# Peptides against a protein of PDB entry 4QMF: the designs that were tried, part 21

Target 1, 175 residues: chain A of PDB entry 4QMF
Amino acid sequence: ESSFMTLFPKYRESYLKTIWNDVTRALDKHNIACVLDLVEGSMTVKTTRKTYDPAIILKARDLIKLLARSVPFPQAVKILQDDMACDVIKIGNFVTNKERFVKRRQRLVGPNGNTLKALELLTKCYILVQGNTVSAMGPFKGLKEVRRVVEDCMKNIHPIYHIKELMIKRELAKR

## One batch from the design tools (peptide; made by RFdiffusion4, then SolubleMPNN)

Design b1_p11_1_s3 (from b1_p11_1, 4 letters changed)
Fold by OpenDDE base, seed 3:
Structure b1_p11_1_s3 (fold): chain B 175 residues (1-175), chain A 11 residues (1-11)
Amino acid sequence: as target 1 above (175 residues)
Amino acid sequence: SLVEEAIKELE
């Protein structure tokens, strides 16, 4: 039997306690067991003798990873679907200067969140910018594009460049 | 802006 554990920051504790019954119910449908450890600050998922699909444990692993990085449960639980993938992109190590980091991270969001919204639409992904990570959910092709845009942004390539490129690609792909 | 135009086109 397989198990995976993920640590979560203290500020997520109250929320995770609130939704944990929903997490349990969602995983019970797949006969995956789960544990919320408030002392250690961890979430654990594990297969049982009744687990039918051995691959679902990997999706359960991704679920708790997403929850630890502030993705809301109604969105995170979609990872259990076969057609949904995810990525957690660490952005905190690209820039040494804190002010520069904050500015570049804000560029991903843009005025009124419009830059992020455009990126979500173009990649067909859900994207959450929070702290030192960017969490994304969607098709593999879209996730690859999101990671490129996010990392390039932290390398001082403005997201608008990629938005222009993605718009052109979209037009060329029309049949 | 280009971003706003993109959003309108994609919605």
Scores: peptide ipSAE 0.373, ipTM 0.915, DockQ to the pose 0.157
Fold by OpenDDE base, seed 5:
Structure b1_p11_1_s3 (fold): chain B 175 residues (1-175), chain A 11 residues (1-11)
Amino acid sequence: as target 1 above (175 residues)
Amino acid sequence: SLVEEAIKELE
C-alpha cells in the first residue's frame, strides 16, 4: 500500500475543515482513504485493499498538494480526471528583495487580472497566484508554457512578451 | 491595450 502526505499553512485550516467531507467522498469513489490532521497541519492519502487503479494515488497526492496551496476544491478535484495535469511553481526564491518580489508577482496578475486571464486562455490552463507559489492545472503542453512565463517573470521578463509570442504562434497554427 | 484585445479575441 502507498501513502502520501502534505503539510498546509495554518490559515488554510478553516477552509480545509469545511470541504473535507467532499474530499473524502471524491476519493472514496476510487477507494482511496484520506486523513486530515489538524494538530500536525497535514493531509494524507493512501491506497486500500479495494483500490483498483494503483495510479490514482498519484492523482490523490496532487489533489492534496493543490488544496494546500489555496486551490479551491471544485477546481482541485478535477485533477482526478485522466486528461488533467497540474504544476506547483515555487516563485519565492527567485528574488531576495521583498518589494521586487511583490512587483514581479503582481505583473503575472496585471491590471484587473487581465494578464493572468490572457495567459489562462492562451494556455488553456487554470492559474492561481498565491503567496510564494503559482498553481496551474491543464494540459501538459499548456503547463509547460505557464511555467516558462512564470519563471521568466520572476527573472524580470515581463509576461506581455510571452503573451505576444503565444498570440503569434496561435495565428500561425491556424494556417 | 494588447492584453485586453487578446482577451476579446480569445473569448
Scores: peptide ipSAE 0.372, ipTM 0.916, DockQ to the pose 0.159
Fold by OpenDDE base, seed 2:
Structure b1_p11_1_s3 (fold): chain B 175 residues (1-175), chain A 11 residues (1-11)
Amino acid sequence: as target 1 above (175 residues)
Amino acid sequence: SLVEEAIKELE
């Protein structure tokens, strides 16, 4: 039997407590056990004797990982779907200067969140920029694009460049 | 803006 554990920051505790029954119910459908440890600040998922698909534990692992990084449950739970993948991109180590970090992170979001929205639409991914990570969910190809854009942004390549590129690629694909 | 136009096109 397999088990995975992830730690979550203190500020997520209240929310996780609120939705944990929903997490349990979602995982019960797959006969995956789960535990929320408020003392340690951890989430654990485990296979059981009744777990049929051994691969689902990996998705459960991803679920708690996403939840730990502030992805809301209604979105995070979609990771249990076969066609859904995810990526948690650490962005906090690309820039040493805090002000520069904040500035570049904000570029991902853009005015009125439009940059992020455009990226989501172009990549067919859900994207959440929070703290020192960017969480993304969607098709594998889209996730690869998201990671490229996110990392490049932190390397001072403005997302608008990639949006233009993706738009062009989209138009070409229609031909 | 380009981004806004992109959104309109993609929605």
Scores: peptide ipSAE 0.381, ipTM 0.918, DockQ to the pose 0.157
Fold by OpenDDE base, seed 1:
Structure b1_p11_1_s3 (fold): chain B 175 residues (1-175), chain A 11 residues (1-11)
Amino acid sequence: as target 1 above (175 residues)
Amino acid sequence: SLVEEAIKELE
């Protein structure tokens, strides 16, 4: 039997309590057990004797990882689908200056969230910018692109550059 | 803007 545990921040507790029955129901379909520990502030997923697909535990691990990083359940639960992958990109250590960090992080979102929306469409990924991480869900190729754009942004390369590049790449792929 | 145009094209 396999198990994985993820800690979550205190501000996430109320939400996790609210949706935990939904988490349990989703994982029960795969005979994966789960535990929400409010004292420790952790989520745990475990295989059981009834778990048929041993690989599903890895997706369950990813599910609780996403939930810990503020991805809402209706989106996070999609990770259990075969064609979905995810990435949690740590962005908090690229710059030491807090103001610079905030500015660069905001560039990922852009005015009215349009920069982020464009990136989501171009990569076919869901992208959530929250705190010191960027969570993404989608195809592996798209996730690779998201990570590059996100990290480059934190390195002071504006996302618009990558949007242009991805647009060109998209047009070429249609031919 | 470029971003808005991109969104329009992609949707």
Scores: peptide ipSAE 0.370, ipTM 0.915, DockQ to the pose 0.158

Design b1_p11_1_s4 (from b1_p11_1, 4 letters changed)
Fold by OpenDDE base, seed 1:
Structure b1_p11_1_s4 (fold): chain B 175 residues (1-175), chain A 11 residues (1-11)
Amino acid sequence: as target 1 above (175 residues)
Amino acid sequence: SLVEQAIKELE
């Protein structure tokens, strides 16, 4: 039997309590057990004797990882689908200056969230910028592109450059 | 803007 545990920040506790029955129901379909520990501030997923697909535990691990990083349940639960992958990109260590960090992080979102929306459409990924991480869900190829754009942004390469590149790539792929 | 144009084309 396999188990995985993820810690979550205090500000996430109320939400996790609210949706935990939904988490349990979703994982029960796969005979994966789960535990929310409010004292420790952790989520745990475990295989059981009834778990048929041993690989599903890895997706369950990803589920709690996403939930810990503020991805809402209706989106995070999609990770249990076969065609969905995810990535949690740590962005907090690229710059030491807090103001610079905030500015670059905001560039990922852009005015009215349009930069982020464009990136989501181009990569066919869901992308959430929250705190010191960017969470993404989608096809593996798209996730690879998201990570590059996100990390480059934190390295002071504006996302608009990548949007142009991805648009060109999209046009070429249609031919 | 370029971003808005991209969104329009992609939706």
Scores: peptide ipSAE 0.447, ipTM 0.934, DockQ to the pose 0.158
Fold by OpenDDE base, seed 2:
Structure b1_p11_1_s4 (fold): chain B 175 residues (1-175), chain A 11 residues (1-11)
Amino acid sequence: as target 1 above (175 residues)
Amino acid sequence: SLVEQAIKELE
C-alpha cells in the first residue's frame, strides 16, 4: 500500500478544515483514505485494500499538493479526472530582489487579471499565482506552455511575448 | 490591448 504526505502552511489550516469532508468524500469514491493532521500541518493520502486503480493514489497526491498551494477544492478535485494533469511551479528562487520578484509575478497576472486570463484561455489551463508558486491544471501540452511562460516571466521575458506567440500558433493551427 | 482582444477572441 502506498502513502503520500504533504505539509501545508498555517494560513491554509482554516480552509482545509472547512473542506476536508469534501476531500474525504471525493477520495472515498476511489477507496483512497486521507488524513488531515492539524497538529503537524499535513495532509496524507493512502491506498486501501479496496483501492482498485493503483494510479489514482498519484492523483490523490497531486490533489493534496494543489490544496496545500491554495488551489480551491472545487478546482483541485478535478485532478482526479483522467484527462487532467497539474504542475506546481516554484517561482520564488528566480529573483533575489523581493521587489523585482513581486513585479515580475504581477506581470503574470497583468492589469485586471487579463494577462493570466489570456494565458488560461490559450493553454486551456487553470492557473493560480499565489505566493512563491504557480499552480496549473490542464492538458499536458498546455501545462508545458504555462511553465515556459511562467519561468520566462521570472527571467524577465514579458508574458505578452508568449501571448503573441500562442495567438499566432493558434491561428496557424486553424489552417 | 492585444491581451483584451485575445480574450474576446478566445471566449
Scores: peptide ipSAE 0.448, ipTM 0.933, DockQ to the pose 0.157
Fold by OpenDDE base, seed 3:
Structure b1_p11_1_s4 (fold): chain B 175 residues (1-175), chain A 11 residues (1-11)
Amino acid sequence: as target 1 above (175 residues)
Amino acid sequence: SLVEQAIKELE
């Protein structure tokens, strides 16, 4: 039997306590067991003798990873679907200067969140910018594009460049 | 802006 554990920051504790019954119910449908450890600050998922699909444990692993990085449960639980993938992109180590980091991270969001919204639409992904990570959910092709845009942004390539490129690609792909 | 235009076309 397989198990995976993920640590979560203290500020997520109250929320995770609130939604944990929903997490349990969602995983019970797949006969995956789960544990919320408030002392250690961890979430654990594990297969049981009744687990039918051995691959679902990997999706359960991704679920708790997403929850630890502030993705809301109604969105995160979609990872259990076969057609949904995810990525957690670490952005905190690209820039040494804190002010520069904050500015570049804000570029991903843009005025009124419009830059992020455009990126979500173009990649067909859900994207959450929080702290030192960017969490994304969607098709593999879209996730690859999101990671490129996010990392390039932290390398001082403005997201508008990629938005232009993605718009052109979209036009060329029309049949 | 280009971003706003993109949103409008994609929605």
Scores: peptide ipSAE 0.444, ipTM 0.933, DockQ to the pose 0.157
Fold by OpenDDE base, seed 5:
Structure b1_p11_1_s4 (fold): chain B 175 residues (1-175), chain A 11 residues (1-11)
Amino acid sequence: as target 1 above (175 residues)
Amino acid sequence: SLVEQAIKELE
């Protein structure tokens, strides 16, 4: 039997408590056990004797990882699907200056969230910018593109450059 | 803007 544990910040506790029954029900379908520890501030997933597919535990691990980083349950639970992958990109260590960090992080979102929306459409990914991480869900190819854009943005390469590039690539692919 | 045009085209 195998198990995985992830910690979550205190501000996430109230939400996790409200949706934990839904998490349990979703994982029960795969005979994966789960535990919410409010004292430690952790989530744990475990295989059981009845777990048929041993690989599903890795997806359960990803589920609790996404939940810990503010991805809402209705979106995060999609990770249990075979064709869905995810990535959690740490962005907090690229810039030491707090003001510069906030400015570059905001560039990912853009005015009215339009920059992020365009990126989601072009990569066919779900993207959530929260705190010191960016969480993404989607096809593997799209996730690679998201990580490149996110990391380059924190390195002071504006996302608009990549959006232009992705649009050109999209047009070329139609031929 | 370019971003707005992209969204319009992609939706």
Scores: peptide ipSAE 0.443, ipTM 0.933, DockQ to the pose 0.160

Design b1_p11_2_s1 (from b1_p11_2 with M9L)
Fold by OpenDDE base, seed 5:
Structure b1_p11_2_s1 (fold): chain B 175 residues (1-175), chain A 11 residues (1-11)
Amino acid sequence: as target 1 above (175 residues)
Amino acid sequence: IVEEAIKELEE
């Protein structure tokens, strides 16, 4: 039997308690057991004797990882689909200056969230910028592009450059 | 939609 555990920050506790029955129900369909430990602040998923697909435990692992990083359940649960992948990108260690960090992180979102929206559309990914991480869900190719844009942004390459590049590539692919 | 979003970013 296989098991995976993920810690979550204290501020997520209230939300996780409210949706945990939904998590349990979603995982029960695959005969994956789960435990929410409020004392330790952890989520655990594990296979059972009735687990048919051994690979589903890896998706369950990803589910609790996404939930720990503030992804809402209705979006996070899509990770259980075969065609859906995810990535959690740590952005907090690229810049030591807090003001510079906040400024570069804000560039990912842009005015009225338009930068993020454009990136989501071009990569066909869901993207959530929260705290010291960026969570993304979508096709593997799109996720690779998201990680590149996010990391480059933290390295002071403005996302607009990559967005323009992606737009050009999209137009060329239609020919 | 993407083109419109880009135009707003350039303004």
Scores: peptide ipSAE 0.023, ipTM 0.655, DockQ to the pose 0.514
Fold by OpenDDE base, seed 2:
Structure b1_p11_2_s1 (fold): chain B 175 residues (1-175), chain A 11 residues (1-11)
Amino acid sequence: as target 1 above (175 residues)
Amino acid sequence: IVEEAIKELEE
C-alpha cells in the first residue's frame, strides 16, 4: 500500500475542516483513504485493498498538495481527471529582499489581475499566486510555460515579455 | 481578451 502526507499551514485549517467531507467523498470513488490531522497539521492519502488504479494515488497526492497551497477544492479536485496535471512552483527563495520579492510577485498578477489572466488564457492553465508558491493546473505543455514565466519573473524578467511571445506563438500555431 | 489585457498593462 502507498501513502503520501502533506503538511499545511495553520491558516488553512479552518477551510480544510470545512471541505474535508467533500475530499473524502471524491477520493472514496477511487477507493483512496484520506486523513486530516489537525494536531499535526497534515493531510494523508492512502491506497486500500480495493484501490483498482494504482496511479490514482499520485493524483491524490497532488490533490492534497494543491489544497495545502490554498487552491480551492472545486478547482483542486479536477486534478483527479486523467488529462489534468499540476505544478507547485516555489518562488520564495529567488530573492532575499522581501520588498523586491513582493514587487516581483505582484508583477505576476499585474494591474487588475490582467497579467495573470493573460497567462492563464495563453497556457490554458489555472494559476494561483499565494504566499511563497504559485500553483498551476492544466496541460503539461502549458505548465512548462507557466513555470518558465514565473521563475523568470522572480529573476527580474517581466512577464509581459513572455506573454507577448506566447501570443505570437499562438498566432503562428493557428496557421 | 488577451490583447485587451496586454493593452491595459502597457498603459
Scores: peptide ipSAE 0.026, ipTM 0.668, DockQ to the pose 0.640
Fold by OpenDDE base, seed 4:
Structure b1_p11_2_s1 (fold): chain B 175 residues (1-175), chain A 11 residues (1-11)
Amino acid sequence: as target 1 above (175 residues)
Amino acid sequence: IVEEAIKELEE
């Protein structure tokens, strides 16, 4: 048997309570059990005797990880699909100055969210910038690109440079 | 769409 637990911040509790029945239903399809512990502030997923595919527990692990980092359930649940991967990128440790951190984090989003949207389109990923993490879902190649852009942004490399590069590469690939 | 997004970023 395999089990995974993820802690979630207090501000996420109300939402998780609201959607937990949906989480349970989604995981039940795979015979994965789940528990929401409001006292500890944790989510747990575990295989059961009826779990047919042992690998699905890893996706369930990813599901609760995404949910803990503010990814909405309708998006997070897609992780259970084949060929969907995810990444949770910690960005809070790149910059010590809070103002600088906020500024660089905002660069990922950009004016009207256009920077983020462009990055999502180019990488074919879903990307959520929240708190001290960036959550991404999509193909492995795209996720790799997202991580690079996100981390570089926190290292003071503006995302626009990567976006331009990705656009050029995309155009070249079409030829 | 991407081209439009980048154009807006350059403005």
Scores: peptide ipSAE 0.025, ipTM 0.664, DockQ to the pose 0.585
Fold by OpenDDE base, seed 3:
Structure b1_p11_2_s1 (fold): chain B 175 residues (1-175), chain A 11 residues (1-11)
Amino acid sequence: as target 1 above (175 residues)
Amino acid sequence: IVEEAIKELEE
């Protein structure tokens, strides 16, 4: 039997405790077992003898990974769908200066969150910027684009550049 | 919708 475990920050404990029955119910549909360990601060998913699809355990792994990175359950649970993929992009190692890091991370969000919203629409992805990571969910093509924009932003390439390019590509595809 | 969002960013 296969199992995966992920740790979560202390500040997520209260939320995870609140929604864990919903997590259990969602995974039970696929005969995947799960455990929330509040002492260790971990989530675990496991196959059972009744698990039919061997690939679903990988999606369950992704589910707990997303939950650990502050993605809310109603969004994270969509990862169990066949057509949904995800990516957790580490952004904390691109810049050593904390102030510069915060500034570049904020560029991903933009004024009133408009930069992030535009990127979500153009890539057809859900995107959450939290701490030292960016979590994304959507089609593989969109995820690839998100990672490029996010990493380039941390390398001081403003997201607006890529957004304009994506807009042009969209218009060309409509013809 | 995207065009509107971009316009707001440029303001």
Scores: peptide ipSAE 0.024, ipTM 0.662, DockQ to the pose 0.483

Design b1_p11_2_s2 (from b1_p11_2 with E4K M9L)
Fold by OpenDDE base, seed 1:
Structure b1_p11_2_s2 (fold): chain B 175 residues (1-175), chain A 11 residues (1-11)
Amino acid sequence: as target 1 above (175 residues)
Amino acid sequence: IVEKAIKELEE
Protein backbone atom coordinates (compact mmCIF):
# COMPACT_ATOMS: atom_id res chain seq x y z
CA GLU B 1 0.00 0.00 0.00
CA SER B 2 1.09 3.54 -0.81
CA SER B 3 0.04 6.80 0.77
CA PHE B 4 0.87 10.47 0.37
CA MET B 5 0.04 13.47 2.53
CA THR B 6 0.21 17.20 1.92
CA LEU B 7 -0.37 20.13 4.23
CA PHE B 8 -2.55 23.04 3.21
CA PRO B 9 -2.66 26.61 4.49
CA LYS B 10 -5.45 27.68 6.81
CA TYR B 11 -7.09 29.95 4.25
CA ARG B 12 -7.86 26.91 2.05
CA GLU B 13 -9.77 25.04 4.74
CA SER B 14 -13.25 26.33 3.97
CA TYR B 15 -12.91 25.65 0.26
CA LEU B 16 -11.50 22.17 0.75
CA LYS B 17 -14.35 21.28 3.08
CA THR B 18 -16.79 22.40 0.43
CA ILE B 19 -15.36 20.30 -2.39
CA TRP B 20 -14.11 17.26 -0.49
CA ASN B 21 -17.08 15.12 -1.44
CA ASP B 22 -16.21 15.77 -5.06
CA VAL B 23 -12.60 14.79 -4.40
CA THR B 24 -13.75 11.58 -2.77
CA ARG B 25 -16.04 10.73 -5.67
CA ALA B 26 -13.32 11.34 -8.23
CA LEU B 27 -10.82 9.17 -6.40
CA ASP B 28 -13.35 6.44 -5.65
CA LYS B 29 -13.53 5.74 -9.37
CA HIS B 30 -9.95 4.57 -9.06
CA ASN B 31 -10.39 2.95 -5.64
CA ILE B 32 -8.11 5.50 -4.02
CA ALA B 33 -9.02 6.45 -0.48
CA CYS B 34 -8.67 10.00 0.76
CA VAL B 35 -8.83 11.81 4.08
CA LEU B 36 -9.22 15.48 4.93
CA ASP B 37 -7.80 16.24 8.37
CA LEU B 38 -8.98 19.65 9.50
CA VAL B 39 -7.13 19.48 12.80
CA GLU B 40 -3.73 18.88 11.25
CA GLY B 41 -4.60 20.76 8.08
CA SER B 42 -3.67 17.91 5.78
CA MET B 43 -4.96 15.85 2.89
CA THR B 44 -4.05 12.20 2.47
CA VAL B 45 -4.49 9.78 -0.41
CA LYS B 46 -3.82 6.06 -0.25
CA THR B 47 -4.20 2.91 -2.28
CA THR B 48 -6.65 0.24 -1.22
CA ARG B 49 -6.91 -3.47 -1.80
CA LYS B 50 -9.16 -2.65 -4.74
CA THR B 51 -6.77 -0.24 -6.43
CA TYR B 52 -6.07 -1.71 -9.85
CA ASP B 53 -3.69 0.80 -11.41
CA PRO B 54 -0.71 1.38 -9.13
CA ALA B 55 0.30 4.53 -10.98
CA ILE B 56 -2.91 6.39 -10.19
CA ILE B 57 -1.76 7.01 -6.62
CA LEU B 58 0.93 9.33 -7.96
CA LYS B 59 -1.70 11.31 -9.78
CA ALA B 60 -3.76 11.43 -6.61
CA ARG B 61 -0.71 12.80 -4.84
CA ASP B 62 -0.48 15.51 -7.45
CA LEU B 63 -4.17 16.26 -7.08
CA ILE B 64 -3.93 17.10 -3.40
CA LYS B 65 -0.73 19.05 -4.03
CA LEU B 66 -2.53 21.23 -6.56
CA LEU B 67 -5.53 21.71 -4.29
CA ALA B 68 -3.24 22.81 -1.48
CA ARG B 69 -1.84 25.51 -3.77
CA SER B 70 -5.23 27.03 -4.55
CA VAL B 71 -5.97 25.31 -7.85
CA PRO B 72 -9.75 24.94 -8.16
CA PHE B 73 -11.08 21.40 -8.09
CA PRO B 74 -12.59 21.38 -11.60
CA GLN B 75 -9.14 22.11 -12.97
CA ALA B 76 -7.07 20.11 -10.49
CA VAL B 77 -9.07 16.92 -11.03
CA LYS B 78 -7.91 16.86 -14.65
CA ILE B 79 -4.56 15.66 -13.31
CA LEU B 80 -6.11 12.19 -13.10
CA GLN B 81 -6.13 12.04 -16.89
CA ASP B 82 -3.32 10.02 -18.46
CA ASP B 83 -1.99 12.79 -20.66
CA MET B 84 -2.01 15.48 -17.99
CA ALA B 85 0.99 16.44 -15.87
CA CYS B 86 1.58 19.23 -13.38
CA ASP B 87 4.27 21.34 -11.77
CA VAL B 88 4.34 23.52 -8.69
CA ILE B 89 7.05 26.13 -9.10
CA LYS B 90 8.34 27.85 -5.98
CA ILE B 91 8.99 31.50 -6.73
CA GLY B 92 9.28 32.98 -3.26
CA ASN B 93 12.97 32.34 -2.79
CA PHE B 94 14.34 34.20 -5.82
CA VAL B 95 14.05 37.67 -4.32
CA THR B 96 14.22 38.73 -0.70
CA ASN B 97 12.80 42.19 -1.26
CA LYS B 98 9.03 42.03 -1.06
CA GLU B 99 8.39 44.88 -3.44
CA ARG B 100 10.72 43.44 -6.05
CA PHE B 101 9.08 40.06 -5.65
CA VAL B 102 5.62 41.49 -6.18
CA LYS B 103 6.72 43.41 -9.26
CA ARG B 104 8.32 40.40 -10.90
CA ARG B 105 5.39 38.16 -10.04
CA GLN B 106 3.04 40.70 -11.57
CA ARG B 107 5.01 40.56 -14.82
CA LEU B 108 3.91 36.96 -15.20
CA VAL B 109 0.32 38.08 -15.20
CA GLY B 110 0.73 41.30 -17.15
CA PRO B 111 -1.84 43.88 -18.14
CA ASN B 112 -5.32 42.41 -17.92
CA GLY B 113 -3.74 38.99 -17.54
CA ASN B 114 -2.64 39.03 -21.16
CA THR B 115 0.89 37.83 -20.49
CA LEU B 116 -0.33 34.81 -18.60
CA LYS B 117 -3.01 34.08 -21.17
CA ALA B 118 -0.48 34.19 -23.98
CA LEU B 119 1.82 31.86 -22.10
CA GLU B 120 -1.03 29.44 -21.43
CA LEU B 121 -2.02 29.36 -25.08
CA LEU B 122 1.50 28.87 -26.37
CA THR B 123 2.36 26.10 -23.92
CA LYS B 124 -1.09 24.47 -23.86
CA CYS B 125 -0.97 24.72 -20.08
CA TYR B 126 -3.17 25.96 -17.31
CA ILE B 127 -1.21 28.37 -15.12
CA LEU B 128 -2.13 29.81 -11.73
CA VAL B 129 0.02 32.43 -10.04
CA GLN B 130 -0.77 32.41 -6.34
CA GLY B 131 1.31 33.48 -3.38
CA ASN B 132 4.79 32.05 -3.45
CA THR B 133 4.09 29.41 -6.07
CA VAL B 134 3.03 29.03 -9.67
CA SER B 135 0.96 25.95 -10.41
CA ALA B 136 0.84 24.61 -13.95
CA MET B 137 -0.98 21.74 -15.63
CA GLY B 138 -0.50 20.41 -19.14
CA PRO B 139 1.79 18.37 -21.37
CA PHE B 140 5.35 17.77 -20.21
CA LYS B 141 6.83 19.85 -23.00
CA GLY B 142 4.62 22.77 -22.13
CA LEU B 143 5.37 22.48 -18.44
CA LYS B 144 9.08 22.63 -19.12
CA GLU B 145 8.57 25.85 -21.03
CA VAL B 146 6.41 27.33 -18.29
CA ARG B 147 9.00 26.63 -15.61
CA ARG B 148 11.68 28.27 -17.72
CA VAL B 149 9.63 31.41 -18.25
CA VAL B 150 8.54 31.62 -14.62
CA GLU B 151 11.99 31.16 -13.15
CA ASP B 152 13.57 33.53 -15.64
CA CYS B 153 10.94 36.12 -14.79
CA MET B 154 11.92 35.92 -11.14
CA LYS B 155 15.51 36.37 -12.33
CA ASN B 156 14.47 39.62 -14.02
CA ILE B 157 14.06 38.31 -17.57
CA HIS B 158 10.78 39.68 -18.83
CA PRO B 159 8.30 36.99 -19.96
CA ILE B 160 7.54 38.80 -23.20
CA TYR B 161 10.93 37.78 -24.52
CA HIS B 162 10.13 34.11 -24.13
CA ILE B 163 6.61 34.57 -25.43
CA LYS B 164 7.93 36.06 -28.65
CA GLU B 165 10.33 33.17 -28.97
CA LEU B 166 7.54 30.66 -28.47
CA MET B 167 5.42 32.41 -31.07
CA ILE B 168 8.18 32.17 -33.62
CA LYS B 169 8.66 28.50 -32.90
CA ARG B 170 4.95 27.91 -33.28
CA GLU B 171 4.83 29.59 -36.65
CA LEU B 172 7.79 27.60 -37.87
CA ALA B 173 6.14 24.38 -36.78
CA LYS B 174 3.10 25.12 -38.94
CA ARG B 175 5.24 25.05 -42.07
CA ILE A 1 -5.36 35.31 -30.17
CA VAL A 2 -1.76 35.10 -29.04
CA GLU A 3 -0.70 37.71 -31.52
CA LYS A 4 -3.33 40.08 -30.24
CA ALA A 5 -2.16 39.55 -26.70
CA ILE A 6 1.42 40.33 -27.63
CA LYS A 7 0.42 43.47 -29.45
CA GLU A 8 -1.45 44.66 -26.41
CA LEU A 9 1.61 44.08 -24.26
CA GLU A 10 3.82 46.05 -26.59
CA GLU A 11 1.49 49.04 -26.65
Scores: peptide ipSAE 0.030, ipTM 0.690, DockQ to the pose 0.684
Fold by OpenDDE base, seed 5:
Structure b1_p11_2_s2 (fold): chain B 175 residues (1-175), chain A 11 residues (1-11)
Amino acid sequence: as target 1 above (175 residues)
Amino acid sequence: IVEKAIKELEE
C-alpha cells in the first residue's frame, strides 16, 4: 500500500475543514482513503485493498498538494481526470528583496488580472498566484509554458514579452 | 478575448 502526506499552512485550516467531506467523497470513488490532521496540519492519502488503479494515488497526492496551496476544491478535484496535469511553482526564492518580489509577482497578475487571464487563455491552463507559489493545472505543454513565463518573470523578464510570443505562435499554428 | 486583453495591457 502507498501513502502520501502534505503539510498545509494554518490559514488554510478553516477552509479545508469545510470541504473535507467533499474530498473524501471524491476519493472514495477510487477507493482512496484520506485523513485530515488538524494537530499536525497535514493531509494524507493512501491506497486500500480495494484500490483498483494504482496510478490514481499519484493524482490524489497532487490533489492534496493543490489544496495546500490555496486552489479551491472545485478546481483542484479536476486533477483526478486522466487528461489533467498540475504544477506548483515556487517563486519565493528568486528575489531576496521583498519589494522587488511583490512587484514582480504583481506583474504576473497585471492590471485587472488581464496578464494572468491572457496567459491562461493562451496556455489553456488554470493559474493561481498565491503567496510564494504559483499553482497551475492543464495540459502538459501548457504547464511547461506557464512555468517558463512565471520563472522568467521572477528573473525580471516581463510576461508581456512571452504573451506576445505565444500569440504569434498561435496565429502561425492556424495556417 | 486574448487580443482585447493584450490591448488593455498596452494602455
Scores: peptide ipSAE 0.028, ipTM 0.685, DockQ to the pose 0.515
Fold by OpenDDE base, seed 4:
Structure b1_p11_2_s2 (fold): chain B 175 residues (1-175), chain A 11 residues (1-11)
Amino acid sequence: as target 1 above (175 residues)
Amino acid sequence: IVEKAIKELEE
């Protein structure tokens, strides 16, 4: 039997309580048990005797990881689908100055969210910038690109440069 | 869509 636990921040508690029945229902389809511990502030997923596919527990692990990082349930639950991968990128340790951190993080989003939207489209990923992490869901290739752009952004490489590069590559691939 | 987004970023 396999079990995974993820801690979540206090501000996420109310939301998780609200959607936990939906989480339970989604995981029940795969005979994965789950527990929301409000005292500890944790989510746990575990296989049961009825779990048919042992690999699904890894997706369940990813589900609670995404939920802990503010990904809404309707999006996060897609991780249970085949060929859907995710990544949670820690961005809080790249910059010591808070103002600089906020500025660089905002660059990922851009004016009216256009930078983020462009990146999502080019990588075919869902991307959520929240707090000290960036959560992404999509194909492995896209996720790799997202991580590069996100980390480079925190290293003071503006995402627009990567976006332009990705656009060029996309156009070349169509030829 | 991507082209539109990048144009808006350049503004």
Scores: peptide ipSAE 0.029, ipTM 0.693, DockQ to the pose 0.548
Fold by OpenDDE base, seed 3:
Structure b1_p11_2_s2 (fold): chain B 175 residues (1-175), chain A 11 residues (1-11)
Amino acid sequence: as target 1 above (175 residues)
Amino acid sequence: IVEKAIKELEE
């Protein structure tokens, strides 16, 4: 039997405790077992003898990974769908200066969240910027684009550049 | 919708 475990920050404990029955119910449909360990601060998913699809355990792994990185359950649970993929992009190692890091991370969000919203629409992805990571969910093509924009932003390439390019590509595809 | 978002960013 296969199992995966992920740790979560202390500040997520209260939320995870609140929604864990929903996590259990969602995974039970696929005969995947799960455990929330509040002492260790971990989530675990496991196959059982009744698990039919061996690939679903990988999606369960992704589910707990997303939950650990502050993605809300109603969004994170969509990862169990066949057509949904995800990516957790580490952004904390691109810049050593904390102030510069915060500034570049904020560029991903933009005024009133408009930059992030535009990027979500153009890539057809859900995107959450939190701490030292950016979590994304959507089609593989969109995820690839998100990672490029996010990493380039941390390398001081403003997201607006990529957004304009994506807009042009979209218009060309409509013709 | 995207065009509106971009316009708001440029303001």
Scores: peptide ipSAE 0.028, ipTM 0.686, DockQ to the pose 0.477

